# Peptides against a protein of PDB entry 8BZL, part 82

Target 1, 228 residues: chain A of PDB entry 8BZL
Amino acid sequence: SYDRAITVFSPDGHLFQVEYAQEAVKKGSTAVGVRGRDIVVLGVEKKSVAKLQDERTVRKICALDDNVCMAFAGLTADARIVINRARVECQSHRLTVEDPVTVEYITRYIASLKQRYTQSNGRRPFGISALIVGFDFDGTPRLYQTDPSGTYHAWKANAIGRGAKSVREFLEKNYTDEAIETDDLTIKLVIKALLEVVQSGGKNIELAVMRRDQSLKILNPEEIEKYV
Target 2, 242 residues: chain B of PDB entry 8BZL
Amino acid sequence: SRRYDSRTTIFSPEGRLYQVEYAMEAIGHAGTCLGILANDGVLLAAERRNIHKLLDEVFFSEKIYKLNEDMACSVAGITSDANVLTNELRLIAQRYLLQYQEPIPCEQLVTALCDIKQAYTQFGGKRPFGVSLLYIGWDKHYGFQLYQSDPSGNYGGWKATCIGNNSAAAVSMLKQDYKEGEMTLKSALALAIKVLNKTMDVSKLSAEKVEIATLTRENGKTVIRVLKQKEVEQLIKKHEEE

## One batch from the design tools (peptide; aimed at target 1 G28, target 2 N154)

Design b1_p22_5_s3 (made by RFdiffusion4, then SolubleMPNN; from b1_p22_5, 6 letters changed)
Fold by OpenDDE base, seed 2:
Structure b1_p22_5_s3 (fold): chain B 228 residues (1-228), chain C 242 residues (1-242), chain A 22 residues (1-22)
Amino acid sequence: as target 1 above (228 residues)
Amino acid sequence: as target 2 above (242 residues)
Amino acid sequence: EEEEKRKKEEEERERAIRAGLL
């Protein structure tokens, strides 16, 4: 049985460990990303913070650099490794190229890292998908997704994790130029999309906003409730 | 399912890492460890299972380890794995101190070990560590802190938590009795005894079967103290009188 | 059946949380 080995092709051409890593992602908390006109928004389903857990340590949205942030679905410990590697690359790029990374560049770096873990002996795939958002130095908002295979694509809006199907179906219906005309409308779109799969209102949503020439802003629960 | 149980940590068809889950199951059979954060300190309380007359009672701690001047941990799981991880924690903390001339922030020490744990779940020819840890500490950034880490390399900060045997029941009790914002170290000690008395598989709680360490701040210094057996006896007695 | 399904999903969710799944 080929599924017992580190990532190898099956007789029918499947990479079972990659497919199974994608199943791990589908068990992860839902994350959504939306590209607006001059804003990018990430939203994540907060698992009900276990009573007595420090919310500070349960953040699912992280900065990679001043102009790039990511959300992920799947294995949290795997995500931390990817985040740390991406942060080092962002800083290295600033030092060597004298410019911040483009969102595409850092996405491609993460994708290449993931791909190497699907091909390297003695390594399993990363059990994560990521939504990577930010601004290029020209002020263009970007949204990318990566999966466990190391594939990546640019999106207007997308979702990952357990509720991703329902959230995508909502976004396919409701993502219009009018729905993203303002920053506030774009934020509302993300919240509404998450509410398709999140049972209890603004308290169970983590929301991060990045505007042109601004750092990542994580909204507090009170700020989120204003949009609900 | 058995096909994913016998080799390098790989994903099951369902996206599960069975070797990590089995490592966590092994920890469920280890002695109970509690951590409780208070306003004026943080504590670890651990079940001592290895009571032997030839053990040096004065210096022996089965489950609680000082990591540096500002941090301690308790361990549940495979003792040999725990020794490796606690030594690595000490080395990480020492290297940081040498490099930056200041103590490592609590969360950074926890994350550094968690990255090691994660690597043992991803790289071939390695098994997960069969160890969960509770960390207590103080730093200038967040003050008193309590963390938990598992074999996956996941971690979280907590007000109160439990690992090892009957951890789910202990966590349920902590959720009921923990008073956020009102927890003194004295009340945390009482709560620890209350929870251990109900979760340990013992007919009567005795001071010989319990290790307790407190971390406090005195005169701008961190003080890590393992309670003496007599102090633990007084806590147990007080609980029996309430 | 819905309560058993909810309990199974909650147990699977708790297992997933324990397994370090976000």
Scores: peptide ipSAE 0.030, ipTM 0.716, DockQ to the pose 0.527
OpenDDE base, seeds 1, 3, 4, 5: peptide ipSAE 0.025, 0.024, 0.024, 0.022; ipTM 0.686, 0.691, 0.716, 0.705; seed 4 fails the geometry check

Design b1_p22_5_s4 (made by RFdiffusion4, then SolubleMPNN; from b1_p22_5, 9 letters changed)
Fold by OpenDDE base, seed 2:
Formats: structure tokens, sequence, C-alpha cells
Structure b1_p22_5_s4 (fold): chain B 228 residues (1-228), chain C 242 residues (1-242), chain A 22 residues (1-22)
């Protein structure tokens, strides 16, 4: 069957390995991204960190550069490869162009990397979707999403992973200019969106905030509980 | 199910990597390995299964490998795959030392191997390594550390964990008995024996069937020591008396 | 049995989740 081959077209035009990689993403922990006016927020469903696991090593939100961060859903090991490649590209861009990457630039780089893994013989697709947020050098907040196919789009708000459908439905109803009028309201929107699929409140949420001209801030559980 | 089992590691219709899952299942049949982090050190305890009288006793350990002066690992799974990975770990550590004139940080060594493992799950004509590893180490950044890695190329830091046979039961016992912030190396050794005694499918725990290594700091140097059989016997005896 | 195979698949999935595969 064509579904057993490395990413090839089926007779009906399907790329089954890409579709199946998207199913892997749907099994991943939920991630949500929201673009505010002067803030970008990422939230992720914390997997129950095993009581004996070091939380430091279980981060689902990572910086790609000072002005860009990423959350993902799907295979964590695959994500690490993408993150490492993206970080190298961000640093290379700073060295060669003397400016930080735009959020679109690094998203396009990641998307191109993913696409190449769908077309190369002897490679399976990456089993990840990513939400990429940050600020361009002009201070514009950006949110992009990538999938296993290497497609990418800009969003106001989006979600990926297991609860993504419910979270998106919530965001479609509740994302208004009023709902993102302040940084705190934007953060609250992300938390409320995650609470549609995450049980037991703020303890099961990882939240990261990037404001204009500020570095990525990961909120502690106590900071998150203030918004619940 | 059956249709995705025989080829290059590819996604199933459900988004599963069955070859990785099967590699993990193979590890479930391997001898038990435990790691426990203490305030004053870190340990590995491993089930020794190959107790053949004709084996050359010159082996440092059957399942515990020194990687450099500051790190050791224990392996559960396919021995040949383990040998390849442990050699690669040593090479990575040595290259780093030569390049930077300082020991490789523990997490960086773990990550470097995990990227190799991941590649074997993504590239055609490769199978996953049938190996999980526990890493113990010390560095100036995080002090004493314990890591676990699996065939997927995932890793995590742990206070205590188990791989191999009955690992789920062992982890449950560790969760019950591990006291955060109060764990001494002495108490960790006792806990390791307690867990192994319940987890190993043996009628009686014997020192010949258990390998234990400790990593400590003495006078600003890392000391990796494999416990002598007599020391392990004393630990077992002490546990039998409690 | 198909049930035993399903239970085994579920156990493997749970192990994969515990290992942080997902």
Amino acid sequence: as target 1 above (228 residues)
Amino acid sequence: as target 2 above (242 residues)
Amino acid sequence: SEEEEREREEEIRERAERAGLL
C-alpha cells in the first residue's frame, strides 16, 4: 500500500505520511497562541510531570531567539531537531544581516525544513506542528503556525494538538479587539481558552509571554493562578 | 497495525511510530536499571543477568559504563546497540573536551546522543536503537544530575527513575519512598536495594546479580565508583534486617 | 486475542506518553 512508503502520492493524490504526521500532532498536548496589541502569549497543556521528573527538562515553550519563541504539539524529539535548526538560523541571520530575524522569516525557514522532509527520499515528515510568536524589529507582534506539510500561515489566534478544535472554537467566539485590549486581558484569554480542555486549573498550564522590547517570560504557577 | 511494522520508521494512520514503540517494548524485557539522585551524590543500580562463570571478570560492569571523569551511564536493551551508543557518548565527550578545554556539560552530552537516536527514527534505511539509557553526572552548572533517554531520542531529568523490566512498578515504588530534599546517598542506596528486591524476578536478591555505581564529589573532583560485591552484600543484608 | 493486542497497544502508548514521546 502507498501508505507504507516514504512520503509519496497515493493514486488519489494523498500524501499519507503527511496526513499521518498530522494525526501525531493531534495526539500531542494542546498549545495555544494569541497575538495581542503589544503582547504575544503562548500557552501549553502541561503533561502531568511525573513527580520525580525535573521540570526544567520538560519545557514545551522555547526561545528561538530573543524576539521569537515557539510552542509545539506532537513528537518532542522531532521538535528538538527543528528548534536547534531554527536557533542556528537565527544566530546566522544576526551575524550576516546584523538584524534579528523577522517572525515570518524564521517561520518560513522552519516551514521549508519541514517541506523538504516531506519530499526527500528516505525521510519521514516531522511529527510536529508549531506556534511561532514574537516581535519584528518594527515592534509588530506576530503569530504563525506551521504543520508537518511545511505550510505556514499568520494568525491572530490559533491552537494545535489534542484539544485544538475546542480551543479554536472558543477563540473564534471570544477573540475580539476588546478581549485583547490589554496585556492582562490577552493573557486571560489564553488561560480561558486552555481551560476548555485542561482539567485542574493553573497547575496544568505552561504560559509564556513576550511583550514589545522584552524577553520571553515564562509565568510561574502562582502567576498563572492569578488569572484563573 | 501489522502493515507498518516491517519497514522504515513511518507513521501509522493513527500517527504512531510503531518501530519506536516496539523498540521500547524490547527494552521492557531487559534487566532493570535504576537511577537515584541524592543531595551528596547520584547512583545507578542495574540487574546483572549474564552471570556466566567463564566470563572474564575484568569488566568494569556489565551494564554500567564510565563515559568520562564526570559521567556514567547504565543501559537497558540490545547490547550491540548499547555498545555503539556508549562509544559515541565517549567520542562526543572527548571531542568537546578537546575543543573547549573543559568537560562537556551533562545535559549537552545527553542531548547530542538523543539527536542521533532521533535521526535513526526519521531517516530511511535506519531502525531505532533498542536501548534506553540512564545517565549520572556532575557538572558546574547543575551539580549532580540524573537523566533518562529512550529510543525516540527523548530525554528528561529525574530525581529517581527506572528502565527495563518492571520499570513501571519500580517507578511507582520510587514515587512512594523518594523524599525530596532529604535523600542522602546512603538512603538512596537503601532505596535502590529495596526497589530491586521487589522488582527483580528473583526469589532472593544476591550481590552477584546487582551492579551499583555511585558518583560523588571529593576534594573538588568527581569520583565514580562501582561498589564491590561485599559492599552490595552488606546493603542487601541491611535491607533484610529492616 | 484482538483485546489483548489492544491492551498491549494501549500499554505501549501509555509508556510512550510517560517517556515523553508525545
Scores: peptide ipSAE 0.207, ipTM 0.766, DockQ to the pose 0.341
OpenDDE base, seeds 1, 3, 4, 5: peptide ipSAE 0.195, 0.060, 0.053, 0.057; ipTM 0.781, 0.725, 0.733, 0.741; seeds 3, 5 fail the geometry check

Design b1_p22_6 (made by RFdiffusion4)
Pose (drawn by RFdiffusion4):
Structure b1_p22_6 (pose): chain A 225 residues (1-47, 50-199, 201-228), chain B 238 residues (1-200, 205-242), chain P 22 residues (1-22); non-standard residues A62 YCM
Amino acid sequence: SYDRAITVFSPDGHLFQVEYAQEAVKKGSTAVGVRGRDIVVLGVEKKAKLQDERTVRKICALDDNVCMAFAGLTADARIVINRARVECQSHRLTVEDPVTVEYITRYIASLKQRYTQSNGRRPFGISALIVGFDFDGTPRLYQTDPSGTYHAWKANAIGRGAKSVREFLEKNYTDEAIETDDLTIKLVIKALLEVVQGGKNIELAVMRRDQSLKILNPEEIEKYV
Amino acid sequence: SRRYDSRTTIFSPEGRLYQVEYAMEAIGHAGTCLGILANDGVLLAAERRNIHKLLDEVFFSEKIYKLNEDMACSVAGITSDANVLTNELRLIAQRYLLQYQEPIPCEQLVTALCDIKQAYTQFGGKRPFGVSLLYIGWDKHYGFQLYQSDPSGNYGGWKATCIGNNSAAAVSMLKQDYKEGEMTLKSALALAIKVLNKTMLSAEKVEIATLTRENGKTVIRVLKQKEVEQLIKKHEEE
Amino acid sequence: SALTHGAAGNDLTLEEIKKSFE
């Protein structure tokens, strides 16, 4: 089989294929995640008439208690999502507990990292925001990128214009903003309206403590706008 | 040998996949192919690129392929690659029927093939398939459906779409004329002739298939030349 | 922008994965 080293070091210690994978993420639609007190919210920018909206979604459930949003190559994202879904079930089988948000993040990150050091393969061209709750009810938000690095965040953005949205969230992520569920959802819509020039072209989802993923209707989003 | 390896599965500096993009260029030079969803069925309209006089026409169709009892598809791009992929679609549909004893839902069949196409872009060092497919079908979950896939493995559901030559002009005509939720098969057939009229008229130059439900069973039929010649006459009056 | 646009998954795939572990 094909064994060519695709990800290699360059002078100065750069891994060019990884950096190029990060460029693919920037070409992706904006995704925003905010961790609230008892709620986590994901929002994504949408790119069309005659298209079935159900089929092209950027927010996916990995397990009953974990879901994710992504930016970058959509085909690569389907592969990573289905790999994480299989791992969530393997964990329930072996430990008899649902996966912690951190566990599945670590798994997705290590999968991505292996694709930066394996022969015959290019890196995954996606970043992911992963949200959910732990056994003790603690809300979580993690980010993964193509290098395999992962971190926890109070709030974050990935994809096109992520730097601008991040700078908005730094100034606006306060206790007042995450005091209630309505204000937590509102902060995500405001963060997206910063780069979407829009309001009717946004998808949003909410996850509450042990209540599973709820995707908001267009009519419910129009009320906030 | 590193010297002769064209490295078909790497990123460009901008995060692009050049082989995928070049494959999409090949599809843009293929015969026009479009699909339209309606309340009582789904249809595929295709430009025949085999319009030579000395051709025999031994099959019931040239560009439209039955995948299982409830599904058909059409292709744009490299014909040989399309043969490999359509054979694989039939195998996936039968593997699912064997396992679950029920027909594969349409989206599940599209996802399964797209995973194969995505693998060719990430590992193996091979050129990708130069094929875009339109899928039409019916399942107990979502009823009548239309899907499109491209060489990278991306897919989407559509009420109407077009692939191949002059597809951008065709998508424009569909946005203007397609009445969302009010289309019947007869009106969708009229719109298909209208769209092919601009982007290309003769019955020998087109191929039309319809998918409908009759007595709880799916019917996939290629329209005879007589029915197509009558549809072409009915439009010229407009 | 075609590479960043398209379906990334669906609910039936998740349900079937879960069922295979039952």

Design b1_p22_6_s1 (made by RFdiffusion4, then SolubleMPNN; from b1_p22_6, 8 letters changed)
Fold by OpenDDE base, seed 4:
Structure b1_p22_6_s1 (fold): chain B 228 residues (1-228), chain C 242 residues (1-242), chain A 22 residues (1-22)
Amino acid sequence: as target 1 above (228 residues)
Amino acid sequence: as target 2 above (242 residues)
Amino acid sequence: DFLVEGGAGNELELEEIKASFE
């Protein structure tokens, strides 16, 4: 029955539903991640929150565990499913292995979940890419990216969503050891990168910072303006 | 190509989910529902389109549903889909209460339903629900709350919002007249009548065509009340005199 | 595009998940 969402190969070997899911990601708000020396920073393009919308419910950056956070681009409802599954896995890992997940482990879990949705009959791919940042138990900062296909890679810096190309070009030029020498410089780098695609300055940026042995901190607009 | 329109759970070449977009379009033709958050309460106001004189008056509300002691919702879209979703909300809330011996937090109830909606957009052989919902509630975490959800399974919290027919115009009016931090339930009721009077395709707003429910806190308990027709008439009259 | 708008990741849900494993 043609009524089942089936991701199948084209005659030329393409998985069109995966490619089309990547097009959905490109419509999403721009997200950027940067790995510093002792800090990881996520930034997301904040569309002007509708005047009457609760800002708490429009956040694009969330914690998966105490040592891991995620930003996403693409279908918001799809992202929620992935986040919840990842959160459960983080706690399950703590229970069974008696240590928090490594950033690579949870990324691989998410990637495997996405991959299954590209191969399972009756399921469409997830329409999301994610930037996953955090610290391993040894204190090493990590940044990973996943896409709708279930692929994942480690990055020093990367971007996803609508403005990702421009942000990546900026990061390729400006990501240096000097640019990430301090926590403040790393934060500034993320803000500057987002400003390549965000017109209205610090008010339209969501920014989250995780330092070694510290919890996720979401910066308020006033704190962001100090770096602008 | 029309081929992507017939398959309920596939991406178009442009990354669109047409069946979800079409469900949203169908909701745009449904009766108007408003939600307004105040400092001392939250309200839902809904258009009654099908006033059948022969309907047994026993149903105090056609579009506003009590979910539990702390939450209610209004619906815009396909009635049969709405009935399924509202029943599911009640079941989720009851299961949570039984498991944890406390009422479900408002956002968690909304999220649980939104996950169901999302699943109907991702799993084959299913169509999206042709329903948007407004949720009002109170919990110990965030106090009074207003949420909106759509067929995609996306949701958001709002101070004021509208779904259904002429929702864009209603939202524009709400943005103009909503006073942040100064909104009382009384002023919210007046605002609801004002917006409905302008957005409903009726020459004169009547109490028979409007359902209003309020959610307040009295003596540490949530009170959900559907306004009587006489109360709605008084609100309309007051608006006509202003 | 309404599909890519909005937020995800309720903080209270994370707390509940954590509590369920304690």
Scores: peptide ipSAE 0.387, ipTM 0.715, DockQ to the pose 0.843
OpenDDE base, seeds 1, 2, 3, 5: peptide ipSAE 0.322, 0.329, 0.059, 0.248; ipTM 0.696, 0.704, 0.619, 0.590

Design b1_p22_6_s2 (made by RFdiffusion4, then SolubleMPNN; from b1_p22_6, 9 letters changed)
Fold by OpenDDE base, seed 4:
Structure b1_p22_6_s2 (fold): chain B 228 residues (1-228), chain C 242 residues (1-242), chain A 22 residues (1-22)
Amino acid sequence: as target 1 above (228 residues)
Amino acid sequence: as target 2 above (242 residues)
Amino acid sequence: DFLNEGSAGNELELERIKESFE
């Protein structure tokens, strides 16, 4: 019987499994998202790719659709489940509504999925936070964050994972209209923010850029170094 | 700490999944499995611990399983769990073939199983599988491939890797000796023997204690071959002469 | 730390999903 009641309220009203899932997120690699004027940028801390690992299979930034991508912090396997569900929903939405999802819509879908796993018997919460970026069909850039609890909010810039506090402090100081005036400046801002917590420069950063009316572009290390 | 050690897979106060960690610990005591990717093929090498003299010479690979015509895997961990997962892999591969009239891409098969593994870490009343797998395969998208998966449902592609007993030491040796872009299947086989000889807790490596399978392409077809004992003996002998 | 290991998905999977809705 106890095996079904994984996420329960404590006497003081806490959902400990949700809180503990948030602790798992804090141990995750740092991810940063920034909304520019006509660009959204995701950056993720790369742990030194183990020698002999195929770099192709080390991706922390995933496209959900042509207009939406996601970075995450926490359990990679949990993230894969969420990503796959979101990808299916994006296509389903295109089929049924005849328009791509808004970034808010797909974020809400993901958030609802997460919330369900905090309330369903016999399921633990997802051990991930996500940064979801993209463009709405009207061309508006969006950035959302969602947590293991299923909460979500819109942001101008945010960070998740182990270095999130330091990165957020940096962004709070440096995110200005001038700092995002151009696409290049926005990219530089993300890189600089990540460099607060990432050692050894551009080699340990995964960076994805989505410009208005363009597909997701993952920058190679050489391209990243140009901004450093 | 103790309250979370024995229950269904839940987060500890520190955000750890102890049941997954314990499953991984169990795998650390299993026989060694190696995978090496070469330019012209990919191989699995596995420690055979149960040498029953009465086993008929039928090359019953205890640890290497053919999944389909284009993929094979090796398992480290609980045998019963391995049997369930390898059967599931075969079913997934066949269902895909029936549905799409083409072989399942290697990574997609790995992912499908990893999603199952992940589910067993998230749903109550289930324990993680006490199994890590190495996958070798070929597909038209990426050619020869090597993957590793663990009880968490995580997976990754590798040029060379090891699971099971002394895996950390084996990986270190592979990192030292693996030559990226220059690895032939022949050199990979030699490297496998070298690493197994050092990582297996045996005084002398014998062909009876090692299973090796190679995956190659011949005339546009994938060929999965388990090496004969004599072939393994020759590889061991060659290593001893070097 | 296994928390940060592995792949959360590939582009091929996304393409397959897209194709399945076409």
Scores: peptide ipSAE 0.354, ipTM 0.738, DockQ to the pose 0.826
OpenDDE base, seeds 1, 2, 3, 5: peptide ipSAE 0.332, 0.352, 0.338, 0.331; ipTM 0.712, 0.754, 0.728, 0.710

Design b1_p22_6_s3 (made by RFdiffusion4, then SolubleMPNN; from b1_p22_6, 7 letters changed)
Fold by OpenDDE base, seed 5:
Structure b1_p22_6_s3 (fold): chain B 228 residues (1-228), chain C 242 residues (1-242), chain A 22 residues (1-22)
Amino acid sequence: as target 1 above (228 residues)
Amino acid sequence: as target 2 above (242 residues)
Amino acid sequence: SFLNEGSAGNELELEEIKESFE
């Protein structure tokens, strides 16, 4: 059966392990990304931290470099591998090219990494999708998405994970030039989008913002509640 | 279901990694291990299942391993897998020390092993490790720390947690009795005994069936100590008197 | 797609991605 083989096409051209990895992503916490005018915003559904768990160890948004950050949906352990590889590449690029990576470049690197794991007979696909946001050297805000197949696309806004459909539908209706006119409005748009699928308001949202020429900022719950 | 029980870990149609889930099931049958973080230290408490009378009284901790001067771990699951992972932890810690001339941060050691665990869930011809670990440690960044890792390569930091047999019940008890910000090592030891007494499938808790290690700071040094049987007996006795 | 910036992929791949998340 083709579903037992890691890297074989079905007669109809399907890569079942890639499709099943996408199902793993759909079980993941919802993540949303929005590109504003001079801001990029990532929001993630915060799973209720178990009582006695250290919240510090439950992060869904991470920096890849000073100008690039990533949110993911799916297998956390798989994501860690991808993040580590991407960080090494960002550092290597700075050393060899003397400039930070473009958001597209690092997205393509991650996508290529994922794709290689879909072709190797000795490897399964990564069970993750990622939203990669940041600024290019010219100050242009970017948002990219990758999936388990190693495909990638540029977006104005997108969502991944279990609530992605509802969040996307919300964004399709509400993403306008007016809705992203200011940084605060852009942040508010992300929060509102997540609230379509997240229960109990701002306490269950992890939110990160990157402004032009600024470092990644993780908003605290009190800051998030101001936008609700 | 059996179709995805291959030696190579693959996704099911529902996006599940059954070999990882089965490894976690194997851990559920292992002896109970507890970890509790206190303000003045951290402890591991583990069930001893194999009391062989013929084992030389060298009370080697069966389930608690010193990793370096600042960290220890306990294991639940397949002993052979545990030995491999424990050895790897020691090697990682040693390599870091040699390279950077400072002890490896606790979370970094945990993460390094978790990346290995993850690899065994992704690469062909490999099976997941049938082992969960509790890590206790101290570093200059976060002070006293407690971590848990599973066969998937996931990990988390905890104030108190449990792995192995009856872990869910133990965690429930810990949630009820753990007093955040007020936990002393002494109270943590008492809590460990209380939880083990209720979660171990034994009629009566005995010192022979329990291993306890504490990690403290004395004079700017980490001290890892395995409690003597007499000390454990005193803790049990005190619990029985309450 | 309204949300797609249109730069990086074949429309066919985009539809497949959309279908994969529906």
Scores: peptide ipSAE 0.009, ipTM 0.580, DockQ to the pose 0.022
OpenDDE base, seeds 1, 2, 3, 4: peptide ipSAE 0.000, 0.008, 0.007, 0.019; ipTM 0.577, 0.582, 0.569, 0.676; seeds 2, 3, 4 fail the geometry check

Design b1_p22_6_s4 (made by RFdiffusion4, then SolubleMPNN; from b1_p22_6, 10 letters changed)
Fold by OpenDDE base, seed 2:
Structure b1_p22_6_s4 (fold): chain B 228 residues (1-228), chain C 242 residues (1-242), chain A 22 residues (1-22)
Amino acid sequence: as target 1 above (228 residues)
Amino acid sequence: as target 2 above (242 residues)
Amino acid sequence: DFLNEGSAGNELELEEIRASFL
């Protein structure tokens, strides 16, 4: 059956392994990204950590470089591979080009990596989508999304994972120039968007912000509750 | 026999490359792309399917890509495969320019990519690219040119052609209405709208769902222009009045 | 060569994968 094969075309022209990888993403925790005027914000739903798991070990938002961050939905093990390769590329770029990567550059690198795994018959697709945010050297905030197929696009706002449909519908209605006029309003927009799918309020949200010329800041639960 | 259609690109007992055929089926699910060669220019017209309010860039061209100063292409098929191939086209063109200090001839760029496509049909452990391309260009050797390539690595020059959804019907319409030697860019634009209106799975043709690029020569330079939405609206309106 | 880079990248990835499982 084509569904058990390596990534090959079905008779009707579908890549079932890519489609099934997209289904794996839909089982993942919801992640949201929003680009403000001078801020980028990532939010992720916290899965109920088993009572005995150290919360410190499950970071769903990670830095790729000083100017670039990533959130993902889907297979955590697959995400680690992509993150590590992206980090190596960011460092390599700094050494060879003497400048940090642009957000588009590193997104394209990740997208190309994912695409190659859809075309090699010895490999399965990555079971992850990613939201990649950051600042270019000119200080422009950027948000990109990648999927298991290796496609990528620039976004004002987007969501991935289990609740992505509902969150996107919310963002399509509520993303306005007024809603992102300030950093605080932008953060509030992300929290409100996640609350469409996250139960029990701010305790189940992980939120990270990056401002122009600043490092990634992960907000604590108390800081998140100030916006709700 | 189900065994040969579910593996790497190998010949069936009857000599068919099923994975290449299935890659061509994938292209049939893509939006329609047209190319038309005129006496005074060439054009690409493509269906825009993905209009998302949250996209950062109003991609003036979701399916049309500038390759260099003298060439552009449109794509039908798997988007990620298309991105890889269009990037490769740009790299090939750039490397040629750096090596020879002149722009790559149009057919040479097309051939170079077709060799890559062909290799992905011949080497084990790889699937074909699920992408067809239309290429428009100008060079000093042949002037204005239109090419088509498919997942097999085959290519050909065309006066007018179509890839993607309803391509066979579009090609039939182009054969009926294309006037060899009398085709102006203006008439080609009108023909493109006429064909898209009949081949797109839409109740009404709208400018938001159509991308058009033209390639012309002005003052000894190639000009690649994506038409503005208002210009496309005027073309649609003119077609509705006829 | 695009094909060679793709192949070399695959081999390097296979080596890296093998090294990570060792």
Scores: peptide ipSAE 0.008, ipTM 0.508, DockQ to the pose 0.022
OpenDDE base, seeds 1, 3, 4, 5: peptide ipSAE 0.020, 0.018, 0.026, 0.016; ipTM 0.589, 0.595, 0.599, 0.597; seeds 1, 3, 4, 5 fail the geometry check

